Peptides against a protein of PDB entry 5LHZ. Designs and how they scored, part 37

Target 1, 78 residues: chain A of PDB entry 5LHZ
Amino acid sequence: QLLKSVFVKNVGWATQLTSGAVWVQFNDGSQLVVQAGVSSISYTSPNGQTTRYGENEKLPDYIKQKLQCLSSILLMFS

## One batch from the design tools (peptide; aimed at target 1 E57 K58 L67)

Design b2_p30_3_s1 (made by RFdiffusion4, then SolubleMPNN; from b2_p30_3, 16 letters changed)
Fold by OpenDDE base, seed 5:
Structure b2_p30_3_s1 (fold): chain B 78 residues (1-78), chain A 30 residues (1-30)
Amino acid sequence: as target 1 above (78 residues)
Amino acid sequence: SEAERQQQLQEVLKKVQSFLENQKKLEELE
């Protein structure tokens, strides 16, 4: 269930869910879900493939970039 | 509540920042 959705220029949409997750839908069609209390993050590629990453796994550069973007978005919400 | 909403956002932020910091450390070790 959605709590709040925010349009982010040049990025896409960021939504806070009642579950405690933040769901980002990027303009390139990819998605990122980060949930409070869960040790992993979820990335869905534009083709629909979903991968979960742990906090000590080496991430692809494009994932790091999207996480950096998400960090900036979250700082805007604070 | 609003307070709970903000707390959840902060927790997500901390997690994201932790992930990013870990990536930097992993890169330095390579």
Scores: peptide ipSAE 0.675, ipTM 0.914, DockQ to the pose 0.871
OpenDDE base, seeds 1, 2, 3, 4: peptide ipSAE 0.673, 0.673, 0.673, 0.674; ipTM 0.913, 0.913, 0.913, 0.914

Design b2_p30_3_s2 (made by RFdiffusion4, then SolubleMPNN; from b2_p30_3, 17 letters changed)
Fold by OpenDDE base, seed 3:
Structure b2_p30_3_s2 (fold): chain B 78 residues (1-78), chain A 30 residues (1-30)
Amino acid sequence: as target 1 above (78 residues)
Amino acid sequence: SSAQQQQQLQAVLQKVQSFLERQKKLEELE
């Protein structure tokens, strides 16, 4: 369930869910879902394939870039 | 509440930043 959705220029949409999770829909069709209290983050590729990553896994560069982007977005909302 | 919503947002931010910091450490070990 959606709580608030924000359009982010040159990025896509960032949505806070009632669950507390943050859901980002990037312009390239990929998605990130991050929620506190969960050991992993969720990435969905444009083709719909979802992968969960733990904190000690080496992440692909494109995932790190999207996480950095998300960090910047969240800082603006705080 | 708005306070709870903000707290949850902050918690997500902290998690994301922790992930990013860990990635830097993993890179340093290579």
Scores: peptide ipSAE 0.693, ipTM 0.921, DockQ to the pose 0.877
OpenDDE base, seeds 1, 2, 4, 5: peptide ipSAE 0.693, 0.692, 0.692, 0.692; ipTM 0.920, 0.920, 0.921, 0.920

Design b2_p30_3_s3 (made by RFdiffusion4, then SolubleMPNN; from b2_p30_3, 16 letters changed)
Fold by OpenDDE base, seed 3:
Structure b2_p30_3_s3 (fold): chain B 78 residues (1-78), chain A 30 residues (1-30)
Amino acid sequence: as target 1 above (78 residues)
Amino acid sequence: SAAQQQQQLQAVLAKVQSFLERQKKMEEEE
């Protein structure tokens, strides 16, 4: 299920799954899962609550920040 | 394969960037 996990300094862990999804575990205990071909992204708060967000809904700032972080991580790996 | 893995990463990157751009547009509309 897991292909590769990479430690990202000052961020947490980023893992590529065999499904093609990317799973980020942030230092604050939150998680983000993104997969191409799926219309939504998945965010899990530190308390374990999971919320799915679509492309056309306004996101909380902290979610946008984590997405930006993920973008930076992916760019580094490309 | 390594090529497939890299392609998947690129696809995820594109999706993330698409989300971010949409958010920027929505912010400008307020």
Scores: peptide ipSAE 0.692, ipTM 0.920, DockQ to the pose 0.888
OpenDDE base, seeds 1, 2, 4, 5: peptide ipSAE 0.691, 0.691, 0.692, 0.691; ipTM 0.919, 0.919, 0.920, 0.919

Design b2_p30_3_s4 (made by RFdiffusion4, then SolubleMPNN; from b2_p30_3, 16 letters changed)
Fold by OpenDDE base, seed 2:
Structure b2_p30_3_s4 (fold): chain B 78 residues (1-78), chain A 30 residues (1-30)
Amino acid sequence: as target 1 above (78 residues)
Amino acid sequence: SEQQRQQQLQQVLAKVQSFLEANEKLELEE
């Protein structure tokens, strides 16, 4: 379930879920899910393909960029 | 609760930073 959703200009929507996850829906159609207590992150490309990444594996640059973006977004949540 | 919401938010933030830092380290090792 949704706890809080925020619109982020030039980025998209970020939603905090009751599960302990944050779900970002980017304007490019991609999605990112990061959940507390889960060792991996989930990225869904605009075409709908989902990939999970572990902490110690090398991430594509665009994933790192979106994680950096998410970090900034999280500062907007209070 | 609001407290739980904030705690989970901080946990997510910590995870994001951990991923970024891990990848930074990987780049330095290359």
Scores: peptide ipSAE 0.703, ipTM 0.924, DockQ to the pose 0.894
OpenDDE base, seeds 1, 3, 4, 5: peptide ipSAE 0.703, 0.702, 0.702, 0.702; ipTM 0.924, 0.924, 0.924, 0.924

Design b2_p30_4 (made by RFdiffusion4)
Pose (drawn by RFdiffusion4):
Structure b2_p30_4 (pose): chain A 78 residues (1-78), chain P 30 residues (1-30)
Amino acid sequence: as target 1 above (78 residues)
Amino acid sequence: SSEEEHETTERTQIREKVNSFITKSNALPD
Protein backbone atom coordinates (compact mmCIF):
# COMPACT_ATOMS: atom_id res chain seq x y z
CA GLN A 1 0.00 0.00 0.00
CA LEU A 2 2.90 2.36 0.77
CA LEU A 3 5.79 3.29 -1.52
CA LYS A 4 8.95 5.29 -0.66
CA SER A 5 8.33 8.13 1.70
CA VAL A 6 10.31 11.31 0.97
CA PHE A 7 11.26 13.96 3.54
CA VAL A 8 11.10 17.58 2.38
CA LYS A 9 12.68 19.98 4.86
CA ASN A 10 10.53 22.96 5.90
CA VAL A 11 7.43 21.16 4.54
CA GLY A 12 7.05 17.63 5.85
CA TRP A 13 6.70 14.10 4.46
CA ALA A 14 5.35 13.03 1.06
CA THR A 15 4.35 9.40 0.36
CA GLN A 16 3.02 7.73 -2.74
CA LEU A 17 0.59 4.84 -2.37
CA THR A 18 0.02 1.79 -4.56
CA SER A 19 -3.43 3.09 -5.51
CA GLY A 20 -1.78 6.02 -7.27
CA ALA A 21 -2.54 8.43 -4.42
CA VAL A 22 -0.24 10.83 -2.64
CA TRP A 23 -0.38 11.44 1.11
CA VAL A 24 1.46 14.47 2.55
CA GLN A 25 2.03 14.95 6.26
CA PHE A 26 2.89 18.58 6.91
CA ASN A 27 4.98 19.80 9.83
CA ASP A 28 2.04 21.85 11.14
CA GLY A 29 0.08 18.66 11.88
CA SER A 30 -2.15 18.72 8.82
CA GLN A 31 -2.44 16.04 6.18
CA LEU A 32 -3.49 16.07 2.50
CA VAL A 33 -4.52 13.13 0.33
CA VAL A 34 -4.96 13.31 -3.51
CA GLN A 35 -5.54 10.59 -6.09
CA ALA A 36 -5.14 10.63 -9.85
CA GLY A 37 -8.53 9.01 -10.60
CA VAL A 38 -10.57 10.79 -7.94
CA SER A 39 -12.17 14.16 -8.38
CA SER A 40 -11.87 15.07 -4.68
CA ILE A 41 -9.16 15.97 -2.20
CA SER A 42 -8.98 15.00 1.49
CA TYR A 43 -7.62 17.50 4.08
CA THR A 44 -7.08 16.73 7.75
CA SER A 45 -6.51 19.60 10.17
CA PRO A 46 -4.02 19.41 13.01
CA ASN A 47 -6.94 18.63 15.35
CA GLY A 48 -7.69 15.40 13.46
CA GLN A 49 -10.75 16.74 11.67
CA THR A 50 -11.16 15.58 8.06
CA THR A 51 -12.88 17.49 5.31
CA ARG A 52 -13.26 16.37 1.66
CA TYR A 53 -13.41 18.97 -1.08
CA GLY A 54 -14.63 18.60 -4.62
CA GLU A 55 -13.01 20.01 -7.77
CA ASN A 56 -15.84 22.50 -8.31
CA GLU A 57 -15.73 23.99 -4.80
CA LYS A 58 -13.91 27.18 -3.84
CA LEU A 59 -11.16 25.99 -1.60
CA PRO A 60 -9.89 27.79 1.49
CA ASP A 61 -6.64 29.68 1.11
CA TYR A 62 -4.56 27.33 3.24
CA ILE A 63 -5.80 24.31 1.25
CA LYS A 64 -4.56 26.07 -1.90
CA GLN A 65 -1.24 26.82 -0.31
CA LYS A 66 -0.79 23.18 0.58
CA LEU A 67 -1.82 22.16 -2.92
CA GLN A 68 0.85 24.54 -4.33
CA CYS A 69 3.54 23.10 -2.06
CA LEU A 70 2.38 19.61 -3.16
CA SER A 71 2.62 20.72 -6.78
CA SER A 72 6.20 21.79 -6.16
CA ILE A 73 6.95 18.45 -4.45
CA LEU A 74 5.60 16.55 -7.45
CA LEU A 75 7.65 18.81 -9.76
CA MET A 76 10.92 18.02 -7.91
CA PHE A 77 10.18 14.33 -8.54
CA SER A 78 11.38 14.47 -12.13
CA SER P 1 12.01 0.16 -15.05
CA SER P 2 8.34 -0.25 -16.04
CA GLU P 3 7.37 0.22 -12.34
CA GLU P 4 9.33 3.48 -12.08
CA GLU P 5 7.77 4.74 -15.37
CA HIS P 6 4.29 3.92 -14.01
CA GLU P 7 4.92 5.77 -10.72
CA THR P 8 6.20 8.86 -12.71
CA THR P 9 3.15 8.85 -14.85
CA GLU P 10 0.85 8.78 -11.70
CA ARG P 11 2.83 11.72 -10.23
CA THR P 12 2.45 13.78 -13.42
CA GLN P 13 -1.37 13.07 -13.50
CA ILE P 14 -1.71 14.03 -9.88
CA ARG P 15 0.26 17.28 -10.40
CA GLU P 16 -1.95 18.30 -13.37
CA LYS P 17 -5.12 17.53 -11.36
CA VAL P 18 -3.82 19.49 -8.32
CA ASN P 19 -3.15 22.52 -10.51
CA SER P 20 -6.69 22.16 -12.00
CA PHE P 21 -8.15 22.25 -8.41
CA ILE P 22 -6.29 25.53 -7.73
CA THR P 23 -7.29 27.12 -11.06
CA LYS P 24 -11.00 26.17 -10.75
CA SER P 25 -11.08 27.47 -7.13
CA ASN P 26 -9.48 30.80 -8.10
CA ALA P 27 -11.94 31.22 -11.02
CA LEU P 28 -14.94 31.14 -8.63
CA PRO P 29 -16.41 34.32 -7.07
CA ASP P 30 -15.85 35.04 -3.40

Design b2_p30_4_s1 (made by RFdiffusion4, then SolubleMPNN; from b2_p30_4, 18 letters changed)
Fold by OpenDDE base, seed 1:
Structure b2_p30_4_s1 (fold): chain B 78 residues (1-78), chain A 30 residues (1-30)
Amino acid sequence: as target 1 above (78 residues)
Amino acid sequence: SAQEQQQQQTLQQILQKVESFIKNSDSLPE
């Protein structure tokens, strides 16, 4: 279930789920799901392939960029 | 409410997690 959705110009949509997770749908068709209490994050590429990354893992630059974007977006939920 | 406060707390936890992921990744060599 969805709690709150925020439109972010030139980025996409960010939604908080009732589970507490944040789901970001980027304009490029990719998706990011981050949930507190879980040791990994989930990234889905535009072609539908999903990859999970751990906290101590070297991330692709484009993933880091999307995560940094998410950090900024989280301020919009307050 | 307690529910709203929990939701905000979760968002803060997510923020901390995201920042941690980035920092940890940046600490590793290319």
Scores: peptide ipSAE 0.703, ipTM 0.922, DockQ to the pose 0.860
OpenDDE base, seeds 2, 3, 4, 5: peptide ipSAE 0.702, 0.702, 0.702, 0.701; ipTM 0.921, 0.922, 0.922, 0.921

Design b2_p30_4_s2 (made by RFdiffusion4, then SolubleMPNN; from b2_p30_4, 16 letters changed)
Fold by OpenDDE base, seed 1:
Parts: C-alpha cells; structure tokens; sequence
Structure b2_p30_4_s2 (fold): chain B 78 residues (1-78), chain A 30 residues (1-30)
C-alpha cells in the first residue's frame, strides 16, 4: 500500500510504500522499485517488461541514469 | 515519531543501496 507520493518535476512520481520500498514512475512510462534488504532492483520498461538487476551487474546506461535520478530524489526527501 | 524515524532510516538504506549499485556498475568495464 501507498504511504506517500511526491511529484518530481521533469521526472515523474516517487512513492514510498508502507513496506518502505520506493516506487518511481518515470514520465517515459518506465518504473523502478527499490527495497532495502534485497539484492536486486526491479525495472519495468514502458512496454511492461520487467527486469531485475543484481548488485554486481554492469547496468545499461539508461538504468544507471534512472538510479542516479532516484538518488537525487531520495536526497531531496531527507 | 518512531515510525517516522524508521521510515527515514529505510529511505537512507535505500539511498545507500542505490549508490552502491551505481558504484559497482561503474567499477566494471564496458
């Protein structure tokens, strides 16, 4: 369930779930879900395909960019 | 409140995780 949702200019929506996980819905239709305590992150492309990335993987540039964006958002929430 | 503190702590953990993913990715060659 949703706890808090925040609109981020030029990015989309960032939501913290009751579980503590963070869910980002980007303007391009893609999504990220990140939760502490698990060894992977979840990315969903605009076409609905979901991919999980491990903590020691070389990430595609567009994924890394979205994570960098998420990092900035999290710093904003602190 | 303690609940708010816990939520903030979780966000901090997620931030560290995200940063770690980026750093580890950057440590690997193209």
Amino acid sequence: as target 1 above (78 residues)
Amino acid sequence: SEEEKKRQETLEKILKKVQSFIEKSDSLPD
Scores: peptide ipSAE 0.672, ipTM 0.905, DockQ to the pose 0.873
OpenDDE base, seeds 2, 3, 4, 5: peptide ipSAE 0.672, 0.671, 0.671, 0.671; ipTM 0.905, 0.904, 0.905, 0.904

Design b2_p30_4_s3 (made by RFdiffusion4, then SolubleMPNN; from b2_p30_4, 13 letters changed)
Fold by OpenDDE base, seed 2:
Structure b2_p30_4_s3 (fold): chain B 78 residues (1-78), chain A 30 residues (1-30)
Amino acid sequence: as target 1 above (78 residues)
Amino acid sequence: SAEEERRQQTLQEILKKVQSFIEKSNALPD
């Protein structure tokens, strides 16, 4: 499943999977998984709780911040 | 290569998706 993992300074690890998904493991222990073609994103908190957010859902600020971080990472990849 | 181009396209799609999620969230009232 693993295509490539990249260490991102002050962020953590970003991995592209063969499925096309991007998996980010943040330094605070949280994780984001974003898959093309689905209507939700997956966030896992440091305590291991996973929450899926829909495409038209109001997001917590800390989630938006991590998504902005992911956006910056993706711009580095492309 | 074609495979690399497909992977880059997928990354671009994910980028657009992430940006869309943020924009749609910001458009909703608090």
Scores: peptide ipSAE 0.684, ipTM 0.909, DockQ to the pose 0.874
OpenDDE base, seeds 1, 3, 4, 5: peptide ipSAE 0.684, 0.683, 0.684, 0.683; ipTM 0.909, 0.909, 0.909, 0.909

Design b2_p30_4_s4 (made by RFdiffusion4, then SolubleMPNN; from b2_p30_4, 15 letters changed)
Fold by OpenDDE base, seed 2:
Structure b2_p30_4_s4 (fold): chain B 78 residues (1-78), chain A 30 residues (1-30)
Amino acid sequence: as target 1 above (78 residues)
Amino acid sequence: SAEEEEQQRTLEEILKKVQSFIEKSESLPD
């Protein structure tokens, strides 16, 4: 279930789920899902390919950029 | 409410996780 969805200018949509996850749908068609209690994050590329990244993994720069964006978005929820 | 506070704690946990992912990644060699 959706708890709250927020439109973020020049980014897309960010949604908090009752499951304890945050789901970001970026304007470029990509998506991020971060779930509380899980040691990985999920990224879906615009073409629909999903990749999970571990907590001690070297991340591509574009992933780090989206995570930085998510950090900023989370401050909007709090 | 208690539920809202729990939801807020979850967001804070996620924030810390995201920040940790970034920091750990940056600490690894290229």
Scores: peptide ipSAE 0.679, ipTM 0.915, DockQ to the pose 0.866
OpenDDE base, seeds 1, 3, 4, 5: peptide ipSAE 0.678, 0.678, 0.678, 0.677; ipTM 0.914, 0.915, 0.914, 0.914

Design b2_p30_5 (made by RFdiffusion4)
Pose (drawn by RFdiffusion4):
Structure b2_p30_5 (pose): chain A 78 residues (1-78), chain P 30 residues (1-30)
Amino acid sequence: as target 1 above (78 residues)
Amino acid sequence: STEEETTTTEEINEDKDLIDSIRDKLNELS
């Protein structure tokens, strides 16, 4: 289920799963899960609360920031 | 009100494009 986990300083951990999903554990206690075949993203706050967002929803600013950092992480993997 | 609605629509489109870009990157890595 898990593949190699990569540590990115000043950001946190990024991990790729066998399902094709990416799970990011940020240093602020939040988590983000995305999957290539799924049209939704999963965000978990530092307090353990989980919220799923769809592709057609206006996302909160901090979700977008984490998605940008994730984009940069995926970019560095090439 | 019209300007606020236009700005909200643009932000939603940008968010969608960001999600799609990430999904494409994951397809490349697969």

Design b2_p30_5_s1 (made by RFdiffusion4, then SolubleMPNN; from b2_p30_5, 17 letters changed)
Fold by OpenDDE base, seed 4:
Structure b2_p30_5_s1 (fold): chain B 78 residues (1-78), chain A 30 residues (1-30)
Amino acid sequence: as target 1 above (78 residues)
Amino acid sequence: EEEEKEKEEKEIEEDRELIKEIRELLKKLS
């Protein structure tokens, strides 16, 4: 299920999955999962609560910031 | 009320674009 894991300074670990998803484990204990074939994203807070966000709802700023970080990481790989 | 709704819809659109960008990048890496 795991393809590759990369440590990103001041961010955490970014893991590419065989499913086509990217799984980020942030230093603050939160997690983010995004997949090319799925329009929704999954966020897990440090306390373990997981929330699925669809394409028609507002994202909390703290999640938006993490997505922006992820975008920057992926851009570096392209 | 209408202005507030319009602002929210714009923010949702921006959020969607951000996720779409990430998904597009993931497609290229697959």
Scores: peptide ipSAE 0.611, ipTM 0.880, DockQ to the pose 0.894
OpenDDE base, seeds 1, 2, 3, 5: peptide ipSAE 0.608, 0.610, 0.610, 0.609; ipTM 0.879, 0.879, 0.879, 0.879

Design b2_p30_5_s2 (made by RFdiffusion4, then SolubleMPNN; from b2_p30_5, 18 letters changed)
Fold by OpenDDE base, seed 5:
Structure b2_p30_5_s2 (fold): chain B 78 residues (1-78), chain A 30 residues (1-30)
Amino acid sequence: as target 1 above (78 residues)
Amino acid sequence: MEKEKEEEEKEIEEDRKLIQEIRELLKKLS
């Protein structure tokens, strides 16, 4: 279930879920899901391919950039 | 090889901290 959706200029949409997760839909067509209670993150590429990244692996640079962007967004919500 | 492994582990740790930062922020918003 959805709690709140926020439009972020030059980024896309960030949606807070009742599960405690945040779902970001980026303007480039990719998606990112992060949840407080889950150590892994989920990334969906523009073509719809989904990849899960755990806490014991190196992240691709484009994932790091999107996570850094998300961090900035969440700081603004606090 | 050992140096390469150590550097990779440092990068993994940095990535883990980035994710944890976001997860902590999510907890605060919960």
Scores: peptide ipSAE 0.577, ipTM 0.863, DockQ to the pose 0.848
OpenDDE base, seeds 1, 2, 3, 4: peptide ipSAE 0.575, 0.574, 0.576, 0.575; ipTM 0.863, 0.862, 0.863, 0.863

Design b2_p30_5_s3 (made by RFdiffusion4, then SolubleMPNN; from b2_p30_5, 16 letters changed)
Fold by OpenDDE base, seed 3:
Structure b2_p30_5_s3 (fold): chain B 78 residues (1-78), chain A 30 residues (1-30)
Amino acid sequence: as target 1 above (78 residues)
Amino acid sequence: EEEEKKKEEEEIKEDRELIQEIRELLKKLS
């Protein structure tokens, strides 16, 4: 369920879920889901293909950049 | 090959730490 959605300038929409997850919908059409209780992350490309990355996987740079962006957003909330 | 493997393992570690940072921030917001 949805707690709140926040528009982030030059990024897209960030949504906090009751599950403890954050769901980011980027302007390029991609999506990222990170959850406090889950070690893996989920990335959906603009074409709708979803990939899950575990804790022992190297992240593509384009995903790393999006995570760094998300980190900065969450730091602003704190 | 061993040098490249070492670099990859370090990058994996850094990526994991980045994700963990985000997860810790999410825990604080819960």
Scores: peptide ipSAE 0.593, ipTM 0.872, DockQ to the pose 0.875
OpenDDE base, seeds 1, 2, 4, 5: peptide ipSAE 0.591, 0.592, 0.592, 0.591; ipTM 0.871, 0.871, 0.872, 0.871

Design b2_p30_5_s4 (made by RFdiffusion4, then SolubleMPNN; from b2_p30_5, 14 letters changed)
Fold by OpenDDE base, seed 3:
Structure b2_p30_5_s4 (fold): chain B 78 residues (1-78), chain A 30 residues (1-30)
Amino acid sequence: as target 1 above (78 residues)
Amino acid sequence: SEEEERKEKEEIEEDRELIQEIRELLKKLS
């Protein structure tokens, strides 16, 4: 279920879910899901391939950049 | 090598801290 969606200029759409997760749909077609109660994150590439990353593995730089972008977005709403 | 392993562990820790920061922010929004 969706709580609310916010359009972020030059980024895409950020949606807060009732599950406690945030779902970002980036302009490049990729997607990112992070949830407070879940240790893993979910990334979907523009081609539709989804990968889960745990808390004990190295993240690709392109995912790290998107996480940093998400952090900035959340800070604006805090 | 041990040096490569050390660097990887440091990067993993940095990535974990980034994700943890986001998770903490999400908790504040709830």
Scores: peptide ipSAE 0.547, ipTM 0.850, DockQ to the pose 0.863
OpenDDE base, seeds 1, 2, 4, 5: peptide ipSAE 0.543, 0.543, 0.543, 0.545; ipTM 0.848, 0.848, 0.849, 0.849

Design b2_p30_6 (made by RFdiffusion4)
Pose (drawn by RFdiffusion4):
Structure b2_p30_6 (pose): chain A 78 residues (1-78), chain P 30 residues (1-30)
Amino acid sequence: as target 1 above (78 residues)
Amino acid sequence: STETQEEQLEEVHEKVELFLTNSETLEEEE
């Protein structure tokens, strides 16, 4: 289920799963899960609360920031 | 196996960019 986990300083951990998903554990206690075939993203706050967002929903600013950092992480993997 | 994992990461990157573009578009409409 898990592939190699990569540590990115000043950001946190990024992990690729066998399902094709990416799970990011940020240093602020939040988590983000995305999947290539799924039209939704999963965010978990530092307090353990999980919220799923769809592709057609206006996302909160901090979700976008984390998605931007994730985009940079995926870019460095090339 | 390595090539398949890289293609999956590219698909995930494209999908993340789609979330960011859609959310920016809704912000401009408001």

Design b2_p30_6_s1 (made by RFdiffusion4, then SolubleMPNN; from b2_p30_6, 11 letters changed)
Fold by OpenDDE base, seed 2:
Structure b2_p30_6_s1 (fold): chain B 78 residues (1-78), chain A 30 residues (1-30)
Amino acid sequence: as target 1 above (78 residues)
Amino acid sequence: SSEEQQKQLEEVLKKVQSFLENSAKLEEEE
């Protein structure tokens, strides 16, 4: 369930879910889901391919960029 | 509640930062 959605200029939409997850829909068509209590994150590429990443693995640069962006967004929520 | 919502956001933030930090450490070890 959607709790709150925020439009972020030059980024896309960030939505907090009642599940404790944050769902980001980027302007490039990709998506990122990070959920409290879950040890992995979910990235969906613009073509719809979904990949899960663990907490202790090397991340592709584009994933790191998305996560940095998400960090900035979350700081706006707090 | 608002408190719980904020708590969840903070937990997500910590997770994101943990992912980035761990990835950076692994890259530094190379």
Scores: peptide ipSAE 0.673, ipTM 0.908, DockQ to the pose 0.916
OpenDDE base, seeds 1, 3, 4, 5: peptide ipSAE 0.672, 0.673, 0.672, 0.672; ipTM 0.907, 0.908, 0.907, 0.908

Design b2_p30_6_s2 (made by RFdiffusion4, then SolubleMPNN; from b2_p30_6, 11 letters changed)
Fold by OpenDDE base, seed 1:
Structure b2_p30_6_s2 (fold): chain B 78 residues (1-78), chain A 30 residues (1-30)
Amino acid sequence: as target 1 above (78 residues)
Amino acid sequence: SSEEQQKQLQEVLQKVQSFLENSEKLEEEE
């Protein structure tokens, strides 16, 4: 279930779920899900392909950029 | 609760930061 959704200009929407997850829907059609207590993050490309990344692996640049963006967004929830 | 929700947000933030830091370290070691 949804707790709070925020619109981020030039980025998209970010939503906190009751599960403890944060769900970001980017303007390019991609999605990112990060959840407390889960060791991996989930990225869904615009074509619908989902990839999970672990905490100890190299990340594609576009993933790093979106995670960096997410860090900034998370400050908007507090 | 609101406190628990805020705690979970902080955990998500810490997770994201860990992912980025670990990725950077692995790239530097490459």
Scores: peptide ipSAE 0.669, ipTM 0.909, DockQ to the pose 0.861
OpenDDE base, seeds 2, 3, 4, 5: peptide ipSAE 0.669, 0.668, 0.668, 0.669; ipTM 0.909, 0.909, 0.909, 0.909; seed 2 fails the geometry check

Design b2_p30_6_s3 (made by RFdiffusion4, then SolubleMPNN; from b2_p30_6, 12 letters changed)
Fold by OpenDDE base, seed 5:
Structure b2_p30_6_s3 (fold): chain B 78 residues (1-78), chain A 30 residues (1-30)
Amino acid sequence: as target 1 above (78 residues)
Amino acid sequence: SSKEQQEQLRKVLEKVQSFLENSEKLEELE
């Protein structure tokens, strides 16, 4: 279930779920889901392919960029 | 509760920062 959704200019939508997960829908059609207590993050490309990344692996630059963006968004939530 | 919701956001932030930090460290070792 959705708890709170925030529109972020030039980025997209960021939503906190009742589960505690944060779901970001980027303008480029990609999606990112991050949840505390889960050892991985989920990225869905615009074509619908989903990849999970662990906490101790090298991330593609485009993933790092989106995570950095998410970090900034989360600071706005606080 | 609002407190729990805010704590979850904090935990997500910490997780994101950890992922970025770990990725950077691995990149520097390459």
Scores: peptide ipSAE 0.673, ipTM 0.908, DockQ to the pose 0.934
OpenDDE base, seeds 1, 2, 3, 4: peptide ipSAE 0.672, 0.671, 0.672, 0.672; ipTM 0.908, 0.908, 0.908, 0.908

Design b2_p30_6_s4 (made by RFdiffusion4, then SolubleMPNN; from b2_p30_6, 11 letters changed)
Fold by OpenDDE base, seed 2:
Structure b2_p30_6_s4 (fold): chain B 78 residues (1-78), chain A 30 residues (1-30)
Amino acid sequence: as target 1 above (78 residues)
Amino acid sequence: SSKQQQEQLKKVLEKVQSFLENSEKLEEEE
């Protein structure tokens, strides 16, 4: 369930879920889900393919860019 | 509560930064 959703200009929508997870829907159609206590993050590409990444692996550049963007968003919420 | 919600956001931020940091370290080891 959704707690709140915020529109982020030039990015998309960021939603905090009741579970504590953060769900980002990017303008390019991709999605990112991150939750504390879970050892992986979930990325869904625009074509709907979902990939999970562990916390101790090399990340593709586009994933790092999305995560950096999310970091900036979260800092705005603080 | 708002406190709990904010705490969760903080934890998510820490996780995101950890992922980025770990990835960077692995790249530097190459």
Scores: peptide ipSAE 0.673, ipTM 0.908, DockQ to the pose 0.931
OpenDDE base, seeds 1, 3, 4, 5: peptide ipSAE 0.672, 0.672, 0.673, 0.673; ipTM 0.908, 0.908, 0.908, 0.909; seed 4 fails the geometry check

Design b2_p30_7 (made by RFdiffusion4)
Pose (drawn by RFdiffusion4):
Structure b2_p30_7 (pose): chain A 78 residues (1-78), chain P 30 residues (1-30)
Amino acid sequence: as target 1 above (78 residues)
Amino acid sequence: STEDETEIAEDKALLTSIRTSVKELTERTS
């Protein structure tokens, strides 16, 4: 289920799963899950609360920031 | 309303780019 986990300083951990998903554990306690075939993203706050967002929803600013950092992490993997 | 529509389109474009990058990473790892 898990593949190699990569540490990115000043950001946190990024992990690829066998399902094709990516799970990021940020240093601020939040978590983000995305999947290539799924039209939703999963965000978990530092307090353990989980919220799923759809592609057609206006996302909160901090979700977008984490998605940008994730985009940069995926870019460095090439 | 125009600003909100623009921001939702940008968010959708970001999510689509990320899904493409995740798919390409999965292919390279396989």

Design b2_p30_7_s1 (made by RFdiffusion4, then SolubleMPNN; from b2_p30_7, 16 letters changed)
Fold by OpenDDE base, seed 4:
Structure b2_p30_7_s1 (fold): chain B 78 residues (1-78), chain A 30 residues (1-30)
Amino acid sequence: as target 1 above (78 residues)
Amino acid sequence: DEEEKKEIEEDRKLLEEIRKLVAELQEKLS
């Protein structure tokens, strides 16, 4: 369930879940989920396709951009 | 190659940063 949701201007919504995960819903319809203690992250494209990204692999540029954005958001949660 | 390894390492560091921040938030739930 939801614990805390934050609106991020020009980005979308970021939600902290009681599970410890952070769920970002971007304005372009894509989503990122990062779960504490899990080595991989989950990206869902606007068309609903989900891909998991972990260590030891190259990340698509659009993923890196969203992760950089997420980094800034997470700092706001502190 | 070496350039690919560098990119993977940079991406790993980014993921690590994100996961660390999320873990810190998780600790506050305890």
Scores: peptide ipSAE 0.624, ipTM 0.891, DockQ to the pose 0.760
OpenDDE base, seeds 1, 2, 3, 5: peptide ipSAE 0.623, 0.623, 0.623, 0.624; ipTM 0.890, 0.890, 0.891, 0.891

Design b2_p30_7_s2 (made by RFdiffusion4, then SolubleMPNN; from b2_p30_7, 17 letters changed)
Fold by OpenDDE base, seed 4:
Structure b2_p30_7_s2 (fold): chain B 78 residues (1-78), chain A 30 residues (1-30)
Amino acid sequence: as target 1 above (78 residues)
Amino acid sequence: SEKEEEEIEEDRKLIEEIRKLVAELQKKLS
């Protein structure tokens, strides 16, 4: 279930779920999900393909860019 | 390589930052 949704100009929507996860829906059709207590993040490409990334691997630049964006968004939730 | 490990470390720090922020939000649910 959705708890709180925030519209982010030129980015998309960021939603905090009752599960504790944060779900970002980017304007390009991609999505990021970060769950509290889970060591990996989930990225879904515009075509629907989902990939999980851990903390011991090199991230694609486009993922890093979206994570940096998410960081800014999360600071807004506080 | 050393360069690769440094990049992985930077990426790890980024993910950790995100996870910490999400965890803080999670605490507010209790």
Scores: peptide ipSAE 0.562, ipTM 0.863, DockQ to the pose 0.765
OpenDDE base, seeds 1, 2, 3, 5: peptide ipSAE 0.561, 0.560, 0.560, 0.561; ipTM 0.862, 0.862, 0.862, 0.862

Design b2_p30_7_s3 (made by RFdiffusion4, then SolubleMPNN; from b2_p30_7, 17 letters changed)
Fold by OpenDDE base, seed 5:
Structure b2_p30_7_s3 (fold): chain B 78 residues (1-78), chain A 30 residues (1-30)
Amino acid sequence: as target 1 above (78 residues)
Amino acid sequence: SEEEKKEIEENRKLLQEIRKLVAELQKQLS
């Protein structure tokens, strides 16, 4: 279930779920899901391929950039 | 490599920051 959805200019939509997850839908068609209490994140590319990333691996630059955006978005929810 | 270790550490910090924010947001629901 959706709790709150926020439109972010030049980024896309960010949604908080009742599960505790935050789901970001970027304008480029990619998606990012971060779940509370889970050490990995889920990234879905525009072509629909999903990859999970943990905290003990090197992240692609585009993932890092989107995570930085997410950090800013999360501050908007506060 | 040392460069890889540095990158991983930076990534870890970023992920931890995000998870903290998500957890805090979740906490506000309770």
Scores: peptide ipSAE 0.562, ipTM 0.865, DockQ to the pose 0.818
OpenDDE base, seeds 1, 2, 3, 4: peptide ipSAE 0.560, 0.561, 0.561, 0.560; ipTM 0.865, 0.865, 0.866, 0.865

